# Peptides against a protein of PDB entry 8BZL, part 218

Target 1, 228 residues: chain A of PDB entry 8BZL
Amino acid sequence: SYDRAITVFSPDGHLFQVEYAQEAVKKGSTAVGVRGRDIVVLGVEKKSVAKLQDERTVRKICALDDNVCMAFAGLTADARIVINRARVECQSHRLTVEDPVTVEYITRYIASLKQRYTQSNGRRPFGISALIVGFDFDGTPRLYQTDPSGTYHAWKANAIGRGAKSVREFLEKNYTDEAIETDDLTIKLVIKALLEVVQSGGKNIELAVMRRDQSLKILNPEEIEKYV
Target 2, 242 residues: chain B of PDB entry 8BZL
Amino acid sequence: SRRYDSRTTIFSPEGRLYQVEYAMEAIGHAGTCLGILANDGVLLAAERRNIHKLLDEVFFSEKIYKLNEDMACSVAGITSDANVLTNELRLIAQRYLLQYQEPIPCEQLVTALCDIKQAYTQFGGKRPFGVSLLYIGWDKHYGFQLYQSDPSGNYGGWKATCIGNNSAAAVSMLKQDYKEGEMTLKSALALAIKVLNKTMDVSKLSAEKVEIATLTRENGKTVIRVLKQKEVEQLIKKHEEE

## One batch from the design tools (peptide; made by RFdiffusion4, then SolubleMPNN)

Design b1_p21_8_s2 (from b1_p21_8, 9 letters changed)
Fold by OpenDDE base, seed 5:
Structure b1_p21_8_s2 (fold): chain B 228 residues (1-228), chain C 242 residues (1-242), chain A 21 residues (1-21)
Amino acid sequence: as target 1 above (228 residues)
Amino acid sequence: as target 2 above (242 residues)
Amino acid sequence: MYVPEAADLAVDLPKREALVA
């Protein structure tokens, strides 16, 4: 069957392994990203950690560099490979160019990596989508999304994973210049968007905030509840 | 037999490369792109399918890419494959400029990419690119030019052509209405709207669903311009009044 | 089969004379 071939076209022009990788992403926990004026915010749905699993080991939001972070939906093991490759590239760029990566640059690197795994025999696509946020060296906030195909786009706001449709529909209605006028309003927008698909409020949300010229901050549950 | 279509770079008993044909099927389902060569310029017109309110780029060009100061392309097919190929085109053009201190001739850039496409059809462990491109450009050797390339690595120069959805019907319309030697850029724009209105799977042509770029020469320099939505609206309105 | 049958709209690009060096 054509669906078992890793990197071949079907007779009707489909790459079934890429489409099936996109289905793996849709089974992942929801992640949302929003670009504010001087802030970028990532939110993720906390999976109910299995009894006896350390919550510290289940991070869905990862720093790639001081100015860039990533959330993902899909296969955690695949995400680890992409994150490690991206971190090495960020450090290599700082050594060779003497400047940090732009958010676009590292997004393009990740996208190209994913695309290569869709075009080489003996390799399957990565079963992940990613939201990549950060600041360029000029202080401009950026949000990008990538999928298993290696496609990427710049967004004002977006969502990935199982609840992505409902979260996107909420963001399309509620993302306005007034809704992102302040850092606090931007954080509230992300929380409200995640609450469309996450039960039990702030306890099941992980939030990361990056402000201009500041490091990535993971909000604790008590800080999240102040915005609910 | 299914044995020959499951491998990337083998001939069938009939001498067909099924993976290349299947890559062409992927392009047939993509949004329409057309190119028209005029006496005073070249244009690309493309269907915009991905209209999202949350996209950051207000002027996001989905299908039309500037390659250098003298060339642009439009893409039909797999977006991620297209991004790889458009990046390679830019790199090839830049390396040539650095090496020779002059812009790469249009056909040489097209050929260099076509060699890459061909290699992905011949070398084991690779699949074809699921992408066709239209190229518009100007150089000192041939003036205004329009090229088309496919997943096989084949290319050709054109006066007018179309790729993607309903491309065969579009090409038939272009053959009927294209006037050799008499095509102005203004007439080419009108023809582009006429063809898109008939070939796009939409009830009514709207400016939000159409991207148009023109390539002209002004004061001895190439000018690549994406038409504003208002300009496209005026072209559509004019066509509806005729 | 996407045969670009549009031979009539093809620009006869002058065959690069192979400069037989």
Scores: peptide ipSAE 0.010, ipTM 0.497, DockQ to the pose 0.026
Fold by OpenDDE base, seed 2:
Structure b1_p21_8_s2 (fold): chain B 228 residues (1-228), chain C 242 residues (1-242), chain A 21 residues (1-21)
Amino acid sequence: as target 1 above (228 residues)
Amino acid sequence: as target 2 above (242 residues)
Amino acid sequence: MYVPEAADLAVDLPKREALVA
């Protein structure tokens, strides 16, 4: 069957392994990204960590560089491979080009990596979608999404994972210039969007913010509750 | 049959490369792209897919890619595969320019990519690229040119052609209406709108759903221009009035 | 084998001789 082969075309022109990798992403916890005026915000649904699991080990939002961070939905082990390669590329770029990567550049790198895994023998697609957010060196906030196919696009706002449809529908209605006029309003928009699919309020949300010329800040639960 | 469908690109007993054929089927589901060669230029016209409201402003054409100063392409098929191939085209063109201090000839760029596509059909453990391309260009050897390439690595030069959804119907219309030797860029634009209006699976053709690029020569330089939405609206309006 | 039908719209571009490097 085509589903048991390496990533090959079906008779009807489908890449089943890529589609199945997208199904793996849909089983992942919801992540949302929003681009504000001078801020980028990532929010992730906290899965109920088993009582004995160290919460510090389950990071769904990772820095790729000082100016770029990533949230993902899907296979955590696959994400680790992508993150590590992206970090190496960010450092290599700084050494060779003497500038940090643009958000588009590192997104394209990740997208190309994913695409190659859809054409390489003995490799399956990455079971991961990613929201990549940050600032270009000119201070422009950026949000990109990648999927298992290696497709990428720039977004004002987007969501991935289990609740992505509902979150996107919310963002389509509520993303306006007024809704992102301030950093606080942008953060509120992300929280409200996640609350469409996350039960039990702010305690089940991980939130990261990056402002222009600032490092990634992970908000603590108390900081999140101020926006609820 | 199934044994050959589920493996890397290999020949069937009948001599068919099923993975290449299936890649071509994938292209049939893509938005329509057409190219028309005129005496005074060449154009690409492509169906724009519905843009999601949350997409960042598309400053660039979704379907039409500038390759260098003298060439552009349009793509039908898998977007991620297209991005890889269009990047490779740009790299090949730049490496040639660096090595020879002149722009790569159009056909040579097309051939170089076709060799890559072919390799993905012949070497084990690779799937074909699910992408067809239309290339427009100008060079000092052949002037204005239009090429098409497919997942097999085959290519051909064309006066007019179409790839993607309803491409066969589009090609039939182009054959009927294309006037060899008399095709101006203006008439080619009108023909492009006429064909897209009939081949796009839309109730009404709108400028939001169509991308058009022209390649012309001005003062000894190639000019690649994407038409503004207002210009496309005028072309559609003119067609509706005829 | 997808033989592109040599449609009447095909331009017989002279095969550039592959410059044998």
Scores: peptide ipSAE 0.013, ipTM 0.499, DockQ to the pose 0.038
Fold by OpenDDE base, seed 4:
Structure b1_p21_8_s2 (fold): chain B 228 residues (1-228), chain C 242 residues (1-242), chain A 21 residues (1-21)
Amino acid sequence: as target 1 above (228 residues)
Amino acid sequence: as target 2 above (242 residues)
Amino acid sequence: MYVPEAADLAVDLPKREALVA
């Protein structure tokens, strides 16, 4: 019965709806984020898009603002709500504060939104984790992760979704200052990390790169194959 | 029974608020946090559980939060709830400072948050916050202070206390070893290490697993300092030699 | 309901009414 109640504590102190939302995330396609020196990289596992799906509509990496992008794992519909709210907040911040959001600011906004859905009447948690990357106005690269609970942390590298454990284990072993010394090495690290869980090489990877003072770039398959 | 467990915070026939009690149970599984009041300062000591190599921020303190220049807190329980409450504490403190042109008194800040916590136990469709806090502070009214608050919105001032895992055992040890009127910050630090060594679910206490912050007064200013890992190592080593 | 035990480690805080006063 506790598992059906919206956001109540179990007798043993668990929030089952939050835990089940985390299980929804674990069913999601793998996403990885890595912070380099002057680059942030997001990689996602491409699920076999059904032959009739418009690939345009299946984006797992989304810009929130010119300086911030997000990858997610879990419920795509929930992600759209979060992304739209975050985009509105980024624009509002530009209008009211006259500066772009920091990556931490927008992460905290998203985290607070998620947390409120764990404590609000008649609402279930968001079934998504997110990797949020970008540059602060001072040019500092940032990577944050947030989960269905509304918890967030800053990371050098992290992964979410079904293959996240294996990808994290790889990153824990291979993330060194030498491995991120250049943009190309950082990109290669992300690809290698995803290849721990993605079959059939670069064809099943979507990769997004944001460099300092540059817009988000989605790499094409041919560009990805150069790093494999 | 089931009717009271599955609904938002309502009284049982016995007058119990089960959702509040269950929130307190969640806190019991959190890492240990303790606070000790000394004559010359106050401290927080907290168990660090999440040591990930890939974390970017050298979180000097994962569990200890500066609230303003005169106050800090530590949290046991749900991290996301803690972040919301810590942010609210900062906002309350800043609004007070703006309105009155002086820092908020420690107890008033604690009380303001406790009223919010209480409201989340009384208003329909809300769950309690799954967090307890320890507050350390200094103000001109009461000097050095240590407070504890829980999910119910109750709070109290303490000479020494503990929240989170094995908190009851820690409090018992603090009762035995706390010397009223004779507690220096140095002795409080030693006591904190002693209690953590006995109450943390670790085979060996290491500086990597312990966060300590001190609040002192220097030249008429409050100084909140997080101890460096090397300083914590020295405290642990000293305890192992005794 | 966690009733903080009025233990030897408790600080006698003035009643809330005394702070508003």
Scores: peptide ipSAE 0.010, ipTM 0.495, DockQ to the pose 0.038

Design b1_p21_8_s2 (from b1_p21_8, 9 letters changed)
Fold by OpenDDE base, seed 3:
Structure b1_p21_8_s2 (fold): chain B 228 residues (1-228), chain C 242 residues (1-242), chain A 21 residues (1-21)
Amino acid sequence: as target 1 above (228 residues)
Amino acid sequence: as target 2 above (242 residues)
Amino acid sequence: MYVPEAADLAVDLPKREALVA
């Protein structure tokens, strides 16, 4: 069976291992990204932390560099590998080019890494999609998505993971220039979008905000409740 | 040989890594290992299953491994895989110490091994490690720590957790009896004995079947101590009297 | 029979705050 082999084409031209990796992503907790005017916002569904689990060890949003952060859906261990590689590349770029990466550059790097794992003999695809947000050196806010295939696109807003369809449908209806006119409205849009799929309100949401020329800020539960 | 490339952990149509799930199932048949974080220390308690009378005096803990001066681990799963991973942990810790002239932070050591585990789930010609680990440690960043890792290369920090046989029942009991903020190492030891007594398929818990290690801080140094059989007997006796 | 729910593979990775010393 072609689906039991290394990532190879089926007779119908399908890369089944890539498609199956996309199914792994769909089982992941929901993540949403929204590009505002002068803000980028990532929101993730908090998986119910086991009572005895340390919450500090359960994070779906990570910084890649000072100007770039990422949320993911899918296999956590796979995500860690991608994150580490991306962080090294961000630092390498600063050393060699003497400038931070653009959000597009690091997205393309991650996408190329993923693509290589779809084509390399003896490797399976990464079971992750990522939302990559940040600011370019010119102060332009960016949002990109990558999938297991290594495709990437720029977005105004997008979602990944188990609730992605419902969240995207919400964003398609509610993403307007008025809805992102202010930073607070942009944050509210992300929260409202996540609430379409997250049970039990703001306690089950993690939110990260990056404003122009500011570091990544993770909102605490009390800060999130102000927007609910 | 093209046949060895077929031994790659691959996704199912449903997006599952069956080889990883099967490795986790294998761990469910291993001896129980508990970890409990206290305010003044952290402990591992492990079931010793292989009490062979012909084993020369087990001078060394069978299931609890010292990794460095600040960390220890317990293993559930395939013994040969465990030996490879525990050796790798020691090497990683040593390399870090040599490179940075300071002990490796606990989470960094856990993550480094988890990256290896992940690689064995992604690269061809390899099977997942059939091993889950509990890690106990101290570092200057987070103090006392307890981690769990699985064959996928996932990990998490815990206040208390269990791996191996009857782990779900053990975790349920730990959730009931673990008092957040009030857990002393003494109370954690008592809790470990209580949980093991109920989760081990033995009529009576015996000290010969249990290994316990504690990690504490004394005079600004980490102390990792494996409890003597007599100390474990006293803990068991105390539990039987309550 | 501990059926590891496929959801257990989607454990959220802790943000390593790189304590850049």
Scores: peptide ipSAE 0.006, ipTM 0.606, DockQ to the pose 0.048; fails the geometry check

Design b1_p21_8_s3 (from b1_p21_8, 10 letters changed)
Fold by OpenDDE base, seed 2:
Structure b1_p21_8_s3 (fold): chain B 228 residues (1-228), chain C 242 residues (1-242), chain A 21 residues (1-21)
Amino acid sequence: as target 1 above (228 residues)
Amino acid sequence: as target 2 above (242 residues)
Amino acid sequence: GYEPQAADLAVDLPEREKLVA
């Protein structure tokens, strides 16, 4: 009998393969997302790039479309599959609907994809959580999170990966309307949140910013150090 | 533990994919493959284990494969799996060329194969490919490039890296001796011999046990060349004199 | 054009270092 990996319920109603995929996410580098008033910010823990590795090939924050970007925690190869599928969907939506996707739409698409991999015989769950940020066509900033189960929710701020608990505790205490009053304050909040789990220095943080009607901007280390 | 060693790649309670890890462990027992990026070229150097006198020397490198006019790869792991993957790389590159009337960008070819590898880690009824690859190439976007991919479908760009037996020790040596921005193909070849000599744990490296390929640009064309045994002997001799 | 952004190699690196070691 080909023991096809079937994500099955335990006697207590748990999906073990989904829970174990969540453990894979917890091993991932920490990612943080914050929704500001007119900005969305993603920050990721930059693990020490191997000395001989090309940094160009070590990106943790990816554009899905001009108005949407994603950070993830967990299995890199799994993330690439999700990103590619999401990009195709974003382009397909532009062609068929003649408008960019809403952040909720593409999040729901990703979540549905993940959910199908938890229910399909002969497939394992994706070992990734994602923070999806962007702007809707009306200029509203959005932040969503997805997990290996295919569940998704909208957030003001959230974190995923290894340091997520500590970062969330920080955000719960420090996310206020005053703390996100300006773009710079919002960026500073993300950096401070990451510094709860990352040793000091712009070298250990990857940061991406999307403002209303602007493309994704990845900050260089010098730009990050200005906020530290 | 054994329950998660099933034919289907599934997560362990700790979030590990044991079948992928075991595939990578199997690769650790394969012959050493090394890649080094230089300013004026890129190289692959590989341990040749199967020296059979009756093997027609005309056959391409035991471990180095030409993919197209601008790319080559080296393999560590299960030979049959390697043959399937190298053939797929050639097909992907050919389909791209036919569709777009230009060579496939190096990273795009690597990514396409990595998506296949990943699929074999996620879809039931299949095992991961027991193969890691080093890719060398040139394109108009990034010039000379070196990539590594593993059974998980993960990949990365490198200045220098190693796969197979004693790869950790080789990478450590490469980190010590690789000078960024100053690496010539000549110095890269010398470094490759130095690292292989230590990695293969031999007192004297034999040219018959080493395959080296270089990728260079000449008159606006990519040239992929497997070094002749005599050329490898000269490199070994030079290393022994230093 | 969507540059193929290679996703985080570093997430799998600690396990790789253990496996390459």
Scores: peptide ipSAE 0.006, ipTM 0.590, DockQ to the pose 0.049
Fold by OpenDDE base, seed 3:
Structure b1_p21_8_s3 (fold): chain B 228 residues (1-228), chain C 242 residues (1-242), chain A 21 residues (1-21)
Amino acid sequence: as target 1 above (228 residues)
Amino acid sequence: as target 2 above (242 residues)
Amino acid sequence: GYEPQAADLAVDLPEREKLVA
């Protein structure tokens, strides 16, 4: 069967391995991204940390560079490979071009990497979608989403993972210029969006904030509770 | 012949990597391995299943491997796969030491192997490694550490965990008895024996069937010690008296 | 400084080794 082969076209033109990789993403914990005026915010559903698990080893939001961060949904091990490649590219770009990457550039790089894994013999697609946020060198906040196929688009707000549909519906209803007028309102919007699918309030949310000309800040649970 | 060469771990229609899941299932049938983090050290305890009297070399540790001066691991799963991965861990650690003139940080070594494991789940002509590992170590960044990794290339840090046979029951017991912030290496050893006694498919726990290694800091150096059979016997005896 | 990569990528290992985070 075509679905049991390397990523090949079915008779009806489907790339089943890509579609199946998208199903893996849908099983992942929910991530949300929102672009504000002068802020980008990523939020991720925390699974209840097992009592014996080290909390420091449970993060779904990572920096790719000083100006770019990423959240993902899907296979954690696959995500690590993508993140490492992206980090190397960010550093390479700084060395060769003497400027940090644009958020679009690094998104396109990740997308191209994913696409190659959909076309290369002896490889399976990456089982991840990513939300990539940051600031361009001109200070413009950006949000991109990419999927296992290697497609990518710019967004004002988006969500990925198991709760993505409900979160997107919330964002479609509540994302307005007024709702993102301030940094605090933007953060509150992300938290409210995640609370549509996350049980037990702010304790089960990881939140990262990047403001213009500032480094990535991961909020602690107490800081998150102020917005709930 | 050609069909085997073209075999790639692929997604199912439901987005599952069955070859990875099957590798994890295989690990569930392997001997039990425990890891426990204490305030003053970290330990591994592993079931010895192959007590073949005819094994010429008393492999002092069949399931516990020293990786470098600051790290050790235990393995559950396919022995041949374990040998490949433990050798790779040693090579990675050595290369890092040569390049940076410092020991590799514990998590970085774990991650490097996990990237290899992941690659064997993504690249054609390869199968997943049928091995889970527990890692114990010390570094200047985080002190004593315990990690677990699986065939997918996922890993996590733990206060206590178990892999292999009856791992779920072992983890449940560890959750009940592990006292955060109060765990000494001595209490961790006692807990390891308690859990193994209940989870190993043996009528009586014997020292010949258990390997235990401790990792401690003495005079600013990491000390990895495999407990002698007599020491393990004493731990078992103490448990039987309680 | 060494930042733990697990802090960047580690998903809560559910009680069962889950492939998907």
Scores: peptide ipSAE 0.005, ipTM 0.594, DockQ to the pose 0.039; fails the geometry check
Fold by OpenDDE base, seed 5:
Structure b1_p21_8_s3 (fold): chain B 228 residues (1-228), chain C 242 residues (1-242), chain A 21 residues (1-21)
Amino acid sequence: as target 1 above (228 residues)
Amino acid sequence: as target 2 above (242 residues)
Amino acid sequence: GYEPQAADLAVDLPEREKLVA
């Protein structure tokens, strides 16, 4: 069956394994990214962690480098592979080029990696989409999205995972220059966007912010509640 | 048979490479791309399908890529495959420039990529690239050039051609309206709009849905230019008035 | 199969072996 063929075209020109990987992403927890003026914000839906699970071990927002972080939707194990390779590339780039990666560069690297896994018959696609945010060396905030196919684009704001449609619809309506005028407003926009799909308010949101020339900061629940 | 459909390197009993054919089918569903060679330039015109308010740049080129100072391409098919191939084209062109201290001739760049595409049809464990390309360029050997390549690694030079959705209908229109030896870039632009207006599954052609790039020579230099939305609007308006 | 239908609009190029697709 073409649906079980790892990386072959169907008679109608579809790559079913890529499409099914995209379906795996749609089953993932919602993630949202917003580029502000001098801030990038990632928000993710917290899954109910089993009472016995250390919440610290279930992070869906990961630093790739000091200037770049990502959120993902889909298969956590697949994400780990991508994250690890991206981190190695970020380090390699610093060593070889003597500058940190641009957000586009590392996105393209990840995208190319994903694409290669769609073209080898011995490999399945990665079941992940990612929102990659950060700052270029010139201080420009960036947001990129990549999907299982290896496609990537730059965004002002976007969402991935289960609630992505609703969150995007919210962002399309509410993303304005006024809505991102300040860091706090940008954070508030992300929280409001996630609240379209996340039940039980701010307690079920993981939020990370990266400001210009600052490291990734994960907000605690109390900090999140201040923006609600 | 299903066995031949699932293997890229196996001929069917009829001598067909089904994975190549299926890759071409995938391209048939992609947005339309046109190329037209004129006496004073060459152009690419492409359908823009991905219009999103939240995109970082409102006026991005979705399907047209600058390869070097003398060449650009448009793509129809799988975007991720296209990104890989366009990156490879840039690398090939750069390596040639470094090695020979001159720009790569247009056909040589096309051929180099076509060899890669072909390899993905012949070597085991690989699928074809689900992408066709139109190449526009200028070199000192042949002047302005337009090429088309497909997933098989085949290519050809053209005066005018089309890839993607409704390509056959577009090519038919190009055959009818293309005037050999008399084609100016201005007339080519008008022809591109005419063809896109008829071949795009849109009730009304809008500048938001069309990308156009021109390649010209000015003062002995190649100029690759993506038309501004206002310029495309003017072309559309002019077509609507005829 | 997909064949370029605009043979009359082709530019003369050196003959190369083409993969029959």
Scores: peptide ipSAE 0.006, ipTM 0.481, DockQ to the pose 0.032

Design b1_p21_8_s3 (from b1_p21_8, 10 letters changed)
Fold by OpenDDE base, seed 4:
Structure b1_p21_8_s3 (fold): chain B 228 residues (1-228), chain C 242 residues (1-242), chain A 21 residues (1-21)
Amino acid sequence: as target 1 above (228 residues)
Amino acid sequence: as target 2 above (242 residues)
Amino acid sequence: GYEPQAADLAVDLPEREKLVA
């Protein structure tokens, strides 16, 4: 069957391994990203960490560089590979170009990496989508999304994973210039969007905020509850 | 047999490369892109399918890519493959410019990419690119040019052509309405709207669903311009009044 | 299906010498 082959075209033009990788993403925990005026916010559904799991090891939001962070949905092991490659590229770029990567640059790098895994011998696609947020060196906030195919687009707001549809529907209705007028309103928008799919309120949400000229800040549960 | 379907480098008993044909089938489901060569310019018109409210304002057309100062392309097929190929086109063009201190001739850029496409059909363990491209350009050798390339690495120059959804029907309409030697950019724009109105899978053609770029020469320079939504609306309105 | 490109809308490209790289 074409579904068990390396990534090849079906007779009807489908890349089943890419489509199945997208299905793996849909099983992942929900992640949401919103671009504000001077802030980017990532929110992730905290799945019930097994009682014995070190919470430190289940980071769904990670820094790629000082100015770029990423959330993902799908296979955690695949995500680690992508994150590590992206981090190396960010450092390499700083060494060779003497500037930090733009958010678009690193997104394109990740997208190209994913695409190559859809076209290379004996390799399956990466089973991850990513939301990549950050600031360009000019202080412009950016949000990008990339999927298992290597497609990427710029967004004002987007969601990936299991609850992505409901979260996107919420964002389509509620993302306005007024809703992102302040940093606090932008954070509140992300929380409200995640609450569409997360039952246990602020305790099951991980939020990361990057403000202009600031490092990634992960909000603690108490900080999140102030916005609920 | 299944053996021929799953391997990119193996000819069928009939001499067919099924993976290339299947890649072409994937392109048939993409949004319509058309190109028309005129005496005073060349245009690309592309269907916008993915209008999402949360998309960031992309400075660039979703389907029309500037390659250099003298060339642009539109794509039909797998977006990720298209991104790789459009990036490669830009790199090839830049390397040529650096090496020769002049812009790459249009056909040479097309050929260089087509060689890459062909290689992905010939080397083991690679799939073809699921992308067709239309190229518009100007160079000092041939003036205004329109090219089409497919997943096989084949290309051709065109007066008018179409790729993506309903491309065969579009090409048929272009054959009927294209007036050789008499095509102005204005008439080409009108023809593009006419063909898109008939070939796009939409109830009504709207400016939000259509991207149009023109390539012209002004004061000895190439000008690549994406039409504003209002300009596209005017073209649609004019077509509806005829 | 992939229909062959319509020859009648093709521009006669001069036989460029195949630059065999």
Scores: peptide ipSAE 0.005, ipTM 0.660, DockQ to the pose 0.030; fails the geometry check

